# Peptides against a protein of PDB entry 6NYY, part 83

Target 1, 212 residues: chain A of PDB entry 6NYY
Amino acid sequence: KHFEQAIERVIGGLEKKTQVLQPEEKKTVAYHEAGHAVAGWYLEHADPLLKVSIIPRGKGLGYAQYLPKEQYLYTKEQLLDRMCMTLGGRVSEEIFFGRITTGAQDDLRKVTQSAYAQIVQFGMNEKVGQISFDLPRQGDMVLEKPYSEATARLIDDEVRILINDAYKRTVALLTEKKADVEKVALLLLEKEVLDKNDMVELLGPRPFAEKS
Target 2, 212 residues: chain A of PDB entry 6NYY as posed
Amino acid sequence: KHFEQAIERVIGGLEKKTQVLQPEEKKTVAYHQAGHAVAGWYLEHADPLLKVSIIPRGKGLGYAQYLPKEQYLYTKEQLLDRMCMTLGGRVSEEIFFGRITTGAQDDLRKVTQSAYAQIVQFGMNEKVGQISFDLPRQGDMVLEKPYSEATARLIDDEVRILINDAYKRTVALLTEKKADVEKVALLLLEKEVLDKNDMVELLGPRPFAEKS

## One batch from the design tools (peptide; made by RFdiffusion4, then SolubleMPNN)

Design b2_p18_6_s4 (from b2_p18_6, 11 letters changed)
Fold by OpenDDE base, seed 2:
Structure b2_p18_6_s4 (fold): chain B 212 residues (1-212), chain A 18 residues (1-18)
Amino acid sequence: as target 1 above (212 residues)
Amino acid sequence: SFSSSLDIEEELEKVKLA
């Protein structure tokens, strides 16, 4: 209990129980978080879901909490599934509402950062090749890029391709699992917080063995 | 904003340190 609350404070900040979302906003949050939860459930290399909540915390309106694997090395496949899971909220909004909100800004930032890191830090793109450059940190002066303008354009194009591929994969998955996303979203609107057991009751056991 | 618990940034930093 105290440890979970401490983790929740670190991840979400202080619970803003006083923030009353409009019913439509709360519905949007529920479907967004359901998208993350369901994507994570059906992607092999996604982290196991611990908790999903539509209770506003700090700057967030909702969150999905996962148990991160203590690993330092990631495969391209693992990074792709993580990108898909991160896009799950945005994709759910698109599928159910035919509109996009500002709610996915942080998710898009994370996906963008991951895509750039894969291409320019980890050398995971065949067209760009086996290159590794440091990404500028937020607030670092844009020092001269260690690559040509032509290479910069190629990187930007390949980043866009990678993100679009992850987006399409997520659309395909959540379209197939549309009924499951709806079930999770509806249950979130009732309970506001779901755990792993709620997900098992609703969706059945996760199809991938948890590497304990 | 929606918070995903996925700190991809922190994970990418961990991969950089390895």
Scores: peptide ipSAE 0.025, ipTM 0.568, DockQ to the pose 0.600
Fold by OpenDDE base, seed 4:
Structure b2_p18_6_s4 (fold): chain B 212 residues (1-212), chain A 18 residues (1-18)
Amino acid sequence: as target 1 above (212 residues)
Amino acid sequence: SFSSSLDIEEELEKVKLA
């Protein structure tokens, strides 16, 4: 209890008791967070879900919390599954509501950053090749790009391809698991907070062995 | 821990500044 509350404070900040979501907004949040939760559940290389909440905290209207793997090295497959999990909220909104909201901005930023890092820092793209460039930090005067304009265009194209592939993978997964997303969303609307045990009860055991 | 958050406030602020 105290440890969970401490983790919740670190991740979500203080509960914004002042933000009363309208029922339709609360529904959107529930399906968004259910998308993250279910994607994380059924993606092998995703981090295990610890908690999902639709109680507004800090700047967020909801959140999903994952247990990070104690690993320093990530494969391309692991990064892809992480991207898919991050897209799960947006994809869930599209599947259930046929619309997109502004709520996924932070997720899209994370996905975009991950895609660029894979291509320009980790050399994980065959077309761009085994290159590693420091991404300009926000506020660094973009000194002369260490690569040509043609390389810049290639990077941008390959980033879009990678993000689109992750998006399509997430759409396929959450479409297959649509009933599970709905179950999680409905239970979130009832309980506002779900833990791993709630997810096991609802979906069955996660199909991937937790790395001890 | 990795957290995904539905952040509407930050997006609404950007829309107001545009």
Scores: peptide ipSAE 0.028, ipTM 0.643, DockQ to the pose 0.079
Fold by OpenDDE base, seed 3:
Structure b2_p18_6_s4 (fold): chain B 212 residues (1-212), chain A 18 residues (1-18)
Amino acid sequence: as target 1 above (212 residues)
Amino acid sequence: SFSSSLDIEEELEKVKLA
């Protein structure tokens, strides 16, 4: 009890009791978080879902909490599934509402950062090759890029390709699982908070063995 | 823990400060 409350406080901040979302905003949040939850459920290399909530906390209107695997090394496949899970909210909004909101900005930033890191830090792109450059940190003067303008353009193109591939994969998955996204979203609108057991009841057991 | 959050407040604060 006290330990769980401490973890919730550290992760989610204090529940702002005062922010009443409009019904349409709450619906958007529910489908957004359901998109993350369902994508994470059906992607092999995604971290297992612990909790999903549409109760506003701190700066967030909703959140999905995952149990990270204790791993220090990530494969390209693992990073792709993480990108797809991160895109799940935006993709759900597109599938159900035919519109995009500003709510996915942080997700898009994370996906963009991951894509650049894969290409320019981890050497995971065949066209760019086995290169590793430090990305400029926030506040560092943009030091002259250690590569040509042509290489910079190639990197930007390959980043867009990688993000688009992750996006298309997520669209395919959540379109196939559209009914499951709706079930999760509707239950979120009712309960505001779902755990792993609620997800098992709705969707059945996660199809991937939890590597403990 | 990895948390995805819909952070609208940070965007609204940026728009109010602009």
Scores: peptide ipSAE 0.029, ipTM 0.619, DockQ to the pose 0.078
Fold by OpenDDE base, seed 1:
Structure b2_p18_6_s4 (fold): chain B 212 residues (1-212), chain A 18 residues (1-18)
Amino acid sequence: as target 1 above (212 residues)
Amino acid sequence: SFSSSLDIEEELEKVKLA
């Protein structure tokens, strides 16, 4: 209890009970968070879902909380599934509403950062090759790039390809699981907060064994 | 803003340190 509350405070901040979402906004949040939750449920390398909430906290309108794995090394496949899970909210909005909102901005930033890191730090792209350089931090003077403008364009193109592939994979998954996304979203609108047990009751057991 | 609790940035930083 106290530990979970502490984690909730660190991740979500203080519950903003005073932030009244319009019903349509709350619906958008519910489907967005349901997209994250369902994507994480059906992606093998996603972190286990702990909690999903549509109660506004801090600057967030909702959140999906996962148990991070004590993992220092990630495979390309693991990073892809994490990207897909992160795109789950945006993809759910597209599938159910035929529109995109600003709500996924932070998710898109995370996905973009992951894609660049895979290509330019981890050497995970065959076209770009085995390169590793530090990404400029916010406020660092971008010194001369250690590569040509042609390589810069190639990197940007391959980043876009990787993100688009993750997006398409997420669209395929959440389209297949559309009814599950809707079930989760509707239950979120009723309960505002779901845990792993609620998800098991609603969707059945997660199809992947928890790596102990 | 919707937050997924996925701090991919922090996790990627951990991978860089390994």
Scores: peptide ipSAE 0.026, ipTM 0.573, DockQ to the pose 0.622; fails the geometry check

Design b2_p18_7_s1 (from b2_p18_7, 12 letters changed)
Fold by OpenDDE base, seed 5:
Structure b2_p18_7_s1 (fold): chain B 212 residues (1-212), chain A 18 residues (1-18)
Amino acid sequence: as target 1 above (212 residues)
Amino acid sequence: ASLVDTQNASNSNIESPA
């Protein structure tokens, strides 16, 4: 209890019990978080879900918490599944409501950062090639890019391709698992917080062995 | 200490468009 609350406080900030979401907003958050949860459940290289919540905390309306693996080396496939999991909220909103909200802003930021890192830091794109550049940090003077404007355009195009591929993969997955997303969302609306055991009861065991 | 890597938390941001 106290330890979980401390972790939740570090991740989500202080529980803003004062933020009364409108029922429709709460529903949107439930389906958003269910999208993350279900994507993480059925993606092999996604981190296992620990907790999903629609209780507003800090600046978040909801959150999904995952157990990170002690991993220092990531494959392209692992990074893709992580991107798909991160897009799960946005994709769920689109599938269920036919509209998107601002709720995915942080998710899109993370996906964007990952995509750029894959292309310009990790050399994971065949068209851009085996290059590694430091990404400008927030607040660093964008010094002259060590590559041409043509290369900059190529990078931007390949970033969009990578994100779109991750998005399409997530759409395919959550469309296949649409009924599971709805089950999770409905249970979230009832319980406000779900753990791994709730997910196992609802969806069955995760199809991927937890790498110990 | 399970370093819950905050990087793996998805947070739906409330940020009202200022």
Scores: peptide ipSAE 0.039, ipTM 0.679, DockQ to the pose 0.087; fails the geometry check
Fold by OpenDDE base, seed 2:
Structure b2_p18_7_s1 (fold): chain B 212 residues (1-212), chain A 18 residues (1-18)
Amino acid sequence: as target 1 above (212 residues)
Amino acid sequence: ASLVDTQNASNSNIESPA
């Protein structure tokens, strides 16, 4: 309890008990978080879901919490599934509402950062090649790019391709699992918080063995 | 103590448009 609340405060911030979301916004958040939860459930290399909540905390209106594996090495496949899971909220909004919201801004930032890191730090793109450049951190003056403008354009194109591929993969998955996303969203609207056991009761056991 | 990597919280951060 106290430890979980401490983790929740670190992850989500303080509960904003005072922010009453409009019913339609709360519905949007429920489907958004359900998208993350279901994507994480059915992606092999995604981290297992611990908790999903539509209770506003800090700057977030909802969150999905996953059990991170203590991993120092990530495969390209793991990074792709993580990108898909991160896109799950945006994709759910598109599938269910035919519109997108600003709620996915942080998710898109994370996906964008991951895509650039894969291409320019980890050398995971064949067209760009085995390169590793430090990405400027937020606030670092972008000194001279260690690559040509032609390489910069190639990087930008390959980043878009990678993100679009992850997006399409997520659309395919959540379209297939549309009924499961809806079940999770509806239960979130009722309970506001779901744990792993609620997900198992609703969807059945996660199809991937948890690497203990 | 598994450091819950705070990076794994998909925070739907609605940055209020300033």
Scores: peptide ipSAE 0.038, ipTM 0.669, DockQ to the pose 0.076
Fold by OpenDDE base, seed 3:
Structure b2_p18_7_s1 (fold): chain B 212 residues (1-212), chain A 18 residues (1-18)
Amino acid sequence: as target 1 above (212 residues)
Amino acid sequence: ASLVDTQNASNSNIESPA
């Protein structure tokens, strides 16, 4: 109890018990978080879901918490599945509501950062090639990019392609699993917080063996 | 914390558009 509350406080901040979401906003958050949860459930290289919540904490309306694997090396496939999981909220909103909200801003930031890192830090793009440059840190003077404007345009194009591919993969997955996203969203609206056991009861066991 | 560690929590921020 006290340790979980301490972790939740570090991740989400203090529960704003005073912010009552409007029913339509609470519904949007439930489907958004269900999108993350279901994407993470059915993507092999995604981290296992620990908890999903639609209780507002700090600045967040909802959150999904995952158990990271103790790993230092990430494959391109792992990074793609993590991008898809991160896009799951936005994709769920599109599938169920035909509209997108500002709720995905942090998710899109994370996806953008991951895509740039894959291309310019990890050399994972064949067109850009085996390059590794530090991304501009917040507050560093705009160090002249160590590459040409033509290379900059190529990087920006390949980042967009990578994100769009992850988005399309997530749309395909959550469209196939649409009924599961709805089940999770409806149960979130009832319980406000789900754990791994709730997900197993609702969806069955995760199809990928957790490497213990 | 690597960029990857921040993916472990999705926070739907209610940032009011400034």
Scores: peptide ipSAE 0.036, ipTM 0.667, DockQ to the pose 0.087
Fold by OpenDDE base, seed 1:
Structure b2_p18_7_s1 (fold): chain B 212 residues (1-212), chain A 18 residues (1-18)
Amino acid sequence: as target 1 above (212 residues)
Amino acid sequence: ASLVDTQNASNSNIESPA
């Protein structure tokens, strides 16, 4: 309890009990978070869901909290499933509302950062090859790119391909699991917060054994 | 200390587009 609340404060900030979302915005957030939760539930290499909430905290309108694995090495497959889970909110909004919102900005930033890191830091793209260079941090002087303009265009194209592949995979998954996303979203609108047990009651056991 | 990866905090920036 106290430790979980401390973690929640670090993740989401203080509960903004004073920010009453409009019903339509609250609905959008519920389906967005349900998309994350369901994607994380059915992706093998996604981190296990601990909690999902549509209570506004800090600058966020909702969040999904996962139990990270204590691992330092990630496979390309693990990074793809993490990207798909991160896209789950945006994809859910598209599937249910036929529109996209600004709510996915942070998710898209994370996906973009992951895609660039895979291609230019981890050497995980066959066309770009076994290269590794540091991405300019915010505030670093744009040092001369250690690669040609042609390589820059290739990187940008391969980043777009990787993100689009993750997006299509997420669309396929959440379309298959559309009824489960709806169930989670409706229960979120009722309870505002769901845990792993609520998800097990609603969807059944997660199909992937927790590696002990 | 479980590094709760804050990955899926949908920071819908309530910041009004200026």
Scores: peptide ipSAE 0.041, ipTM 0.676, DockQ to the pose 0.116; fails the geometry check

Design b2_p18_7_s2 (from b2_p18_7, 9 letters changed)
Fold by OpenDDE base, seed 2:
Structure b2_p18_7_s2 (fold): chain B 212 residues (1-212), chain A 18 residues (1-18)
Amino acid sequence: as target 1 above (212 residues)
Amino acid sequence: KSLVDTENSSNDNVESPA
């Protein structure tokens, strides 16, 4: 308990016990987090879910916690499934509410960063080619791009294609698993926090072996 | 100790506790 709370404090920030979410906002967060959780459950290369919560912490209204693999090398398939998992919240909101919120801003930032890294750092796009350029860090001077404006437009187009493909994959998955997303969301609204065992009881065992 | 990755549903409009 105290040690878990200390880890949760370090990772998630202080519980904002003072954030009274309106019932509709709390419902939105529950379905958002359920989208992440279910996407992570049914994507082979997603990390195993440890915990999902709709208790506001720091700047987060909810969160999902995963056990990352100790790996240094990532495949294009692993990066795609990670993008789909990260899009799971936004996609769940669209499927259940027919609208999107600002709650996915950090998710979209992560997906955007991953897509650019795949194309311009890892050379994973055939049209852009086997290139590797450093992405500007937050606060770096806008140095001259080491590529032409034509290449910049191509990069931007291929980033949009990659994100849209991940989005469509996530829509297909969470539409197929719509009933599971709803079960998780409803149980989150009741319990506020779910662990891996709650997910196994609700959805059955994760269909992919945990590569330890 | 495997670092737990936390995916937070956050936006810039959520004020940090002062």
Scores: peptide ipSAE 0.155, ipTM 0.725, DockQ to the pose 0.115; fails the geometry check
Fold by OpenDDE base, seed 3:
Structure b2_p18_7_s2 (fold): chain B 212 residues (1-212), chain A 18 residues (1-18)
Amino acid sequence: as target 1 above (212 residues)
Amino acid sequence: KSLVDTENSSNDNVESPA
């Protein structure tokens, strides 16, 4: 209890005592976080969910916490499942509300960064090929790209294809699991915070054994 | 130290109360 609360304060920041969120915004956040949670639950290569919350903390309206594996080498399949989990919030909003919000800004940034890294750093795209370039760091002068404008267009196209494939995969998954997303969202609206045990009670055991 | 990864539903329009 006290140790967990201390970790929560260090990691999540102070809970906002006053929820400024309108009921409809809180509902949107609940379905968004439920999308992340359910996608992570049913994707083999997603990290195990620890906690999901719709209590605003710092700049976040909601969050999901995961226990990452001690892993240094990622496969293309693992990176895809991670992208799908990250898209889970946006996809849930689309499925349930037929609208998208600004809540996915950070998710889309992460997905975009991952897609570019896969193509231009890890050589994981067959059309672009076995290349590795340093991506400009935030604040580095945009040095001349070490590739032609034709290659730049190809990279941009293949990034878009990869993100769209991850998006479609996530839509298929969360459409199949739509009832589970709704159960999680409704329970979030009631409890505001769910843990792994709440998820097991609600959805059953995660289909993938935690690799010890 | 178990590195906990936190995926936040955040946007830049959410002013953090100072």
Scores: peptide ipSAE 0.161, ipTM 0.726, DockQ to the pose 0.115
Fold by OpenDDE base, seed 5:
Structure b2_p18_7_s2 (fold): chain B 212 residues (1-212), chain A 18 residues (1-18)
Amino acid sequence: as target 1 above (212 residues)
Amino acid sequence: KSLVDTENSSNDNVESPA
């Protein structure tokens, strides 16, 4: 069963205007979302940004919306850039505040899932090799793992390596683009919502050709 | 209808006030 990327169509969920973020929390969200937006802007294989917002919706304090590419095949490089984009919020918080928050929980879940899938479903790790196992779904009885405890440890180690490499890549990128993250964050604090045109005005045209 | 992927910056502790 293909992991249907739960494209949460944000159907017009009630803007729960009710969560008044403290000014410092709103600032944290703005820099977090700016991290995602800027990482996605400068990563070749990231999806094009459509919208970024710091208006709370449902459980989300902020969000970025992307136009996914119509593709069925992903390279290891594409999956890495997607992981880096997903880490952009956490990395922005570290760079600007010297602290991290719980706001990256969903991001870390997605990154963790992607890393495990690359290693145990797609055979993209040289040490683990050309293997493909179904990941246990939430609620599936953890049937006996089709691999040894030694293989389980190897998988866990290689997952950590992959995530750490993606994290370091994202730190390098957003450190280089620190001034761009600041511009986006400050404009988010003013407008609360940015689109692609606002990003072009701030950063210039995206350096990658839009696949028309 | 263009499929839009939404990256939400959320945590499970953000209970919407009932």
Scores: peptide ipSAE 0.158, ipTM 0.729, DockQ to the pose 0.107
Fold by OpenDDE base, seed 1:
Structure b2_p18_7_s2 (fold): chain B 212 residues (1-212), chain A 18 residues (1-18)
Amino acid sequence: as target 1 above (212 residues)
Amino acid sequence: KSLVDTENSSNDNVESPA
């Protein structure tokens, strides 16, 4: 309890009890977070869900909290499932509302960063090949790219392909699990916060054994 | 230390009231 609250305060910031979302925005957030939660539940390589919340914290309107595995090595498959989980909110909004919102901005940033890292740092793309270079940090002078403009275009194209593949995979998953996303979203609107036990009660046990 | 990763649904238009 106290340790979890301390972690929540450090990671999520202070609960802004004063920021009352409009009911329609609160509904959007509930379905968005339900998308993350359900995607993470049914993706083998996603981190175990600890908590999902639609209580605004800091700049976040909602959040999902996961217990990351202490791992230093990631497979391409693991990175794909993480991308799919991160896209879960955007995909849920599209499936349920037929519209997209700005709520996925941080998610799309993370997905974009992961896709670029896979292609240009980890050498995980066959067309770009076994290359690794540091991505310029925000504010670093973009030194001359160590590759041609043709390679730059290829990288950009392969990033889009990778993100679109992750998006399509997430659409397929959350369409199959649409009723589960709705159950989670509706319970979020009632309780505002769900834990792993609430998810087990709604969805049954997570289909992947926790590698203890 | 259980590193908790938090996926926040946020956008830059949400001004944190200072």
Scores: peptide ipSAE 0.151, ipTM 0.723, DockQ to the pose 0.109

Design b2_p18_7_s3 (from b2_p18_7, 9 letters changed)
Fold by OpenDDE base, seed 5:
Order: structure tokens, then C-alpha cells, then sequence
Structure b2_p18_7_s3 (fold): chain B 212 residues (1-212), chain A 18 residues (1-18)
């Protein structure tokens, strides 16, 4: 308890108990976080879910917490499933509300960064080829790109294709699991916080063995 | 542990152009 709360404070910041969300906003957050949780549950290469919460923390209105594996090498398939898990919140909002919110901004940033890294750092795109360039850091003078404007356009197009493929995969998954997303969202609205055991009780055992 | 956070862009990051 005290140690978990200390780790939670260090990793997730202080719970902003002062942010009272409107009931409709809290509902949106619950379905958003349920989307992340369910996507992570049913994606083979997603990290195991530890906790999902709709209690505002730091800048986040809710969060899903995962235990990352000690892994240094990622496959293209693993990176795709991670992108799908990260898109799970946005996709859940679309499926349940027919609208999207600003709540997915950080998720979209992470997905965008991952997509660019796959294309231009890891050489994972056949059209762009076996290239590896450093992405400009925030605040670095964008020095001359080591490639032509035609290559820049190709990179941008292939990044959009990759993100759209991840999005479509996530839509297919969460549409199939729509009832599970709703169960998780409703239980979040009741309990505000769910753990792995709550998810097992609600959805059954995760279909993928936790690789220790 | 990795966190996937629902960050609402609080309107406060509209830096008003001074």
C-alpha cells in the first residue's frame, strides 16, 4: 500500500483530486481508458495491463498503466500492436460516441513518433528502404534534411499509411470487442480504478501468456 | 511502468500570442 502509493506518486504524479469532471466528460474518459485497456488485453504484443483509472492525475484525466517487458529489440509487429493499444482510446470514443475529443493528443503524438521512427530510423518500410536518420529533437535547428523533398513526401505518405493501418486494425478489434469495452467502461464509472484482477473477472484470462 | 494518459489539451497551452 504505502510503497505502491509512493511508486504511483513518482511515476504518475499526484492525483488532482480537485479536478471535478462533468459526468459526460467522466463518461468519455471511462470509455477512452476502457479502449486502451481492452486493446492491450487482446493484442498479443501489447504490454500487460496493471491498472486503469479515471481519476485525474497530473495532466491526464485518466490513465492505463502497463508493465513493459525488459525488451531492447522490437519487431514491426510489436510496434504495430503498441500503436494499436495507444490508439485504443481514440477508437473507443469514435465507436461509442461517433465523435473524437482532444483527449487523445498525447496518444497521437506517441503514435506519430513511433511511425516516423519505424520509417526513417528502423528501415521498416519497403518503399522508403533501409535508411536510418536521426529525427530532429525538439529545439534542434532543423538542419538540411539528408534527403530530397520527394523523399520527404514519400516518408510523410508512408507514415500516414502506417498510422491508418494501425487505426483500422484497432477499429476492427474494438468493434469485435465492443461489449467488453462497454463492460470495462461501466465498471470504471463505478469503481474509478480497476486492476488486472478486475479485468480477469470481467473479461476472463488474458489470451496471451505473460512472458516473464 | 508505461502510462497511457488521456491528456485533455487544457486550453491553457493556447499561449496567447503576446
Amino acid sequence: as target 1 above (212 residues)
Amino acid sequence: ASLIDTENASNDNVESPA
Scores: peptide ipSAE 0.046, ipTM 0.672, DockQ to the pose 0.092
Fold by OpenDDE base, seed 2:
Order: structure tokens, then sequence, then C-alpha cells
Structure b2_p18_7_s3 (fold): chain B 212 residues (1-212), chain A 18 residues (1-18)
């Protein structure tokens, strides 16, 4: 309890008990977080879900908390499933509401950063090839690109392809699991917080064995 | 090692229109 609350404070910030969401906003957050939770549940290489919450914390209106693997090496498959999980909120909003919100901005930023890193840092794209360039950090002036404008266009195209492929994969998954997303969202609206046991009770055991 | 990665912070930073 106290340790979990301390970790939750460090990661999520202080519970903004003062931020009363409108019922429709709270519904949007519930389906958004349910999208992440369900995507993470049914993606083999996603991290195991620990907790999902629609209680606003810090800058977030909700969150899904995962048990990170202590790993230094990531496969292309792991990075793809992580991208799909990160897109789960946006995709859920599209499936259930036929609209997208600004709530997925940070998710799209993370997905975009991951896609660029895969292509220009990890050499994971066949068309761009086995290249590794330092990506500018937020606020760094890109003085000179170590590649041509033709290569820059190729990178931008391949990033878009990778993100679109992850998006389509997530749409297919959450469309198949639409009823599960709805179950999680409805239970979130009731309980505001779900743990792994709530997810097991609702969806059954996660199809993938947790690698201890 | 921070054991808990909060991957999904839905930052509704509604930038208030300045």
Amino acid sequence: as target 1 above (212 residues)
Amino acid sequence: ASLIDTENASNDNVESPA
C-alpha cells in the first residue's frame, strides 16, 4: 500500500482529486484506457498489465501501468507490440466513438519516437538500411543532418508506413476484442481502478505466459 | 530500478488557448 502509493506518486503524480471530469470525458478516458489494457493483454510481446485507472493524476486523465521487463535488448516484434499497445487508446476511441481526441497526443509522440528510433538508430528498416544516427532530443537544434534530403524523405515515408502498420494491427486486434474493451471500460466506469486480478476475472487468464 | 513504467499517460494537455 504505502510503497505502491509512493511509486504511483513518482510515476503518475499526485491524484488530482480536484479535477472533476465531465461524464462524457470520463467515458472517453475509460474506453481509451480499456484500449491500452486490452491491447496489452492480447499482444504477446507487450508488458503485463498491473493496473489501469481513470483517476486523473498529474497531467494524465487515466493510465495503464505495466510491469516492465528488465531487458536491455528489444526485438523488432517487441517494439511493434509496444507501439500497438501505445496506440490502443486512440484506436479504442475510433472504434467506439467514431472520433479521436487530444488524449492520445503523448501516445502518438511515443509511437513516432519509437518508429524513428527503429529506423534511424536501430537499423531495423531494410529500405533505409543498417544506419544509426543520433536523434535530436527535444530542444536540440538539428544543425546538420548526417544524411541527404532523399534519405530524409525515405525515413519519413518508412516511419509513416511503420506507424500505419502498427495502427492497422491495433485496429484489427481491438475490433476482434471489441466486447472485451467494452467490458473493461464499463468496469472502469464502476470501479475507477482495475488490477490484474480484475482483468483475469473479466477476460480470463492472459493468453501469454509471463516470462518470469 | 523503477519497476513500474506508466506507459499510458493520456495527457489531455488541453492547452488553454492563450
Scores: peptide ipSAE 0.027, ipTM 0.625, DockQ to the pose 0.108
Fold by OpenDDE base, seed 1:
Structure b2_p18_7_s3 (fold): chain B 212 residues (1-212), chain A 18 residues (1-18)
Amino acid sequence: as target 1 above (212 residues)
Amino acid sequence: ASLIDTENASNDNVESPA
């Protein structure tokens, strides 16, 4: 409780209790967050869900919060499931509303960064090979890329492939679990905040054993 | 600014090392 609240304050800032979302925006947020929550629930290598909220916090209108594992090493499979979980909001919006909103911008940024890191930092792509380059930071002078323009194009193509594969996997999952996404979204609209226990009551136990 | 954020408390500061 106190530790979780401290982490919540550090990560998300204070809840903006004064921002009244329009009902349609609040609905969009609820389905978006439900997409994240359900994707995280049914992906084996996703982090356990702690909390999902449609109460505005900091600059966000909602969030899904997961318990970090103290892991320093990630597998390709873990990174893929994390990408799918991060795409869950966008995919939910597509499935339920047939529209794309600006709400997923940070999710797409995170997914893009993860895909580039997998390919150019972690050497996880067979076509690009066992390479490791530092990604240019925001504000770094674009120093000469240590690779050819042909390699740059290959990297960009393989990033798109990886993101598209994660997206398709997420679409398949949330389409299968469409009724569960709707249940979570409707309950979010009622309670505004759900915890792990609410998810267990609604969906049943998470199908993956939490490694204690 | 994204309207919706996923907060993973994972210190995946994949911050590029400063």
Scores: peptide ipSAE 0.048, ipTM 0.610, DockQ to the pose 0.155; fails the geometry check
Fold by OpenDDE base, seed 4:
Structure b2_p18_7_s3 (fold): chain B 212 residues (1-212), chain A 18 residues (1-18)
Amino acid sequence: as target 1 above (212 residues)
Amino acid sequence: ASLIDTENASNDNVESPA
């Protein structure tokens, strides 16, 4: 408890108790975070959910907190499930509201970065091949790309394909689990914060054994 | 254990480019 709260404070900053969301915004956040939580629950290679909250913290309006495995090597399947989990918020908003919000901007940034890294750094795409290039960091002068414009277009196309595949997988999952997303969202609106035990009570045990 | 916080940042001011 105290140690977890200390880690939470270091990572997430202080809860902005002063930021009052409008009821409709709070509802949107609840369904967004429920999407992340449920996606992470039912994806084998996703990290275990620790906490989900609709209390604004730092720059975020809500958050889902996961316990990552201490690993240095990631499989393509693990990276895909992490992408799907990260898309869970956006997909939930689309399924329940038929609209998208700016709330998923950071999620889309993370997914985009992961997709580019898989294709151009990790060599995980068959069409692009076994290549590894450093991605320009934000603020680096866009030095001449070490590849042709044709390769640049291929990379951009394969990134979009990978993101779209992750998106479709997430849509399929959260559509199947739509009732579970609703249950989590409604309980979030009541409690504002859920832990792993609340999720077990609501959804049953996570179907994947945590490999200790 | 590194916590992965998925921060849902809604209100980054999209500064409309003036």
Scores: peptide ipSAE 0.031, ipTM 0.627, DockQ to the pose 0.111

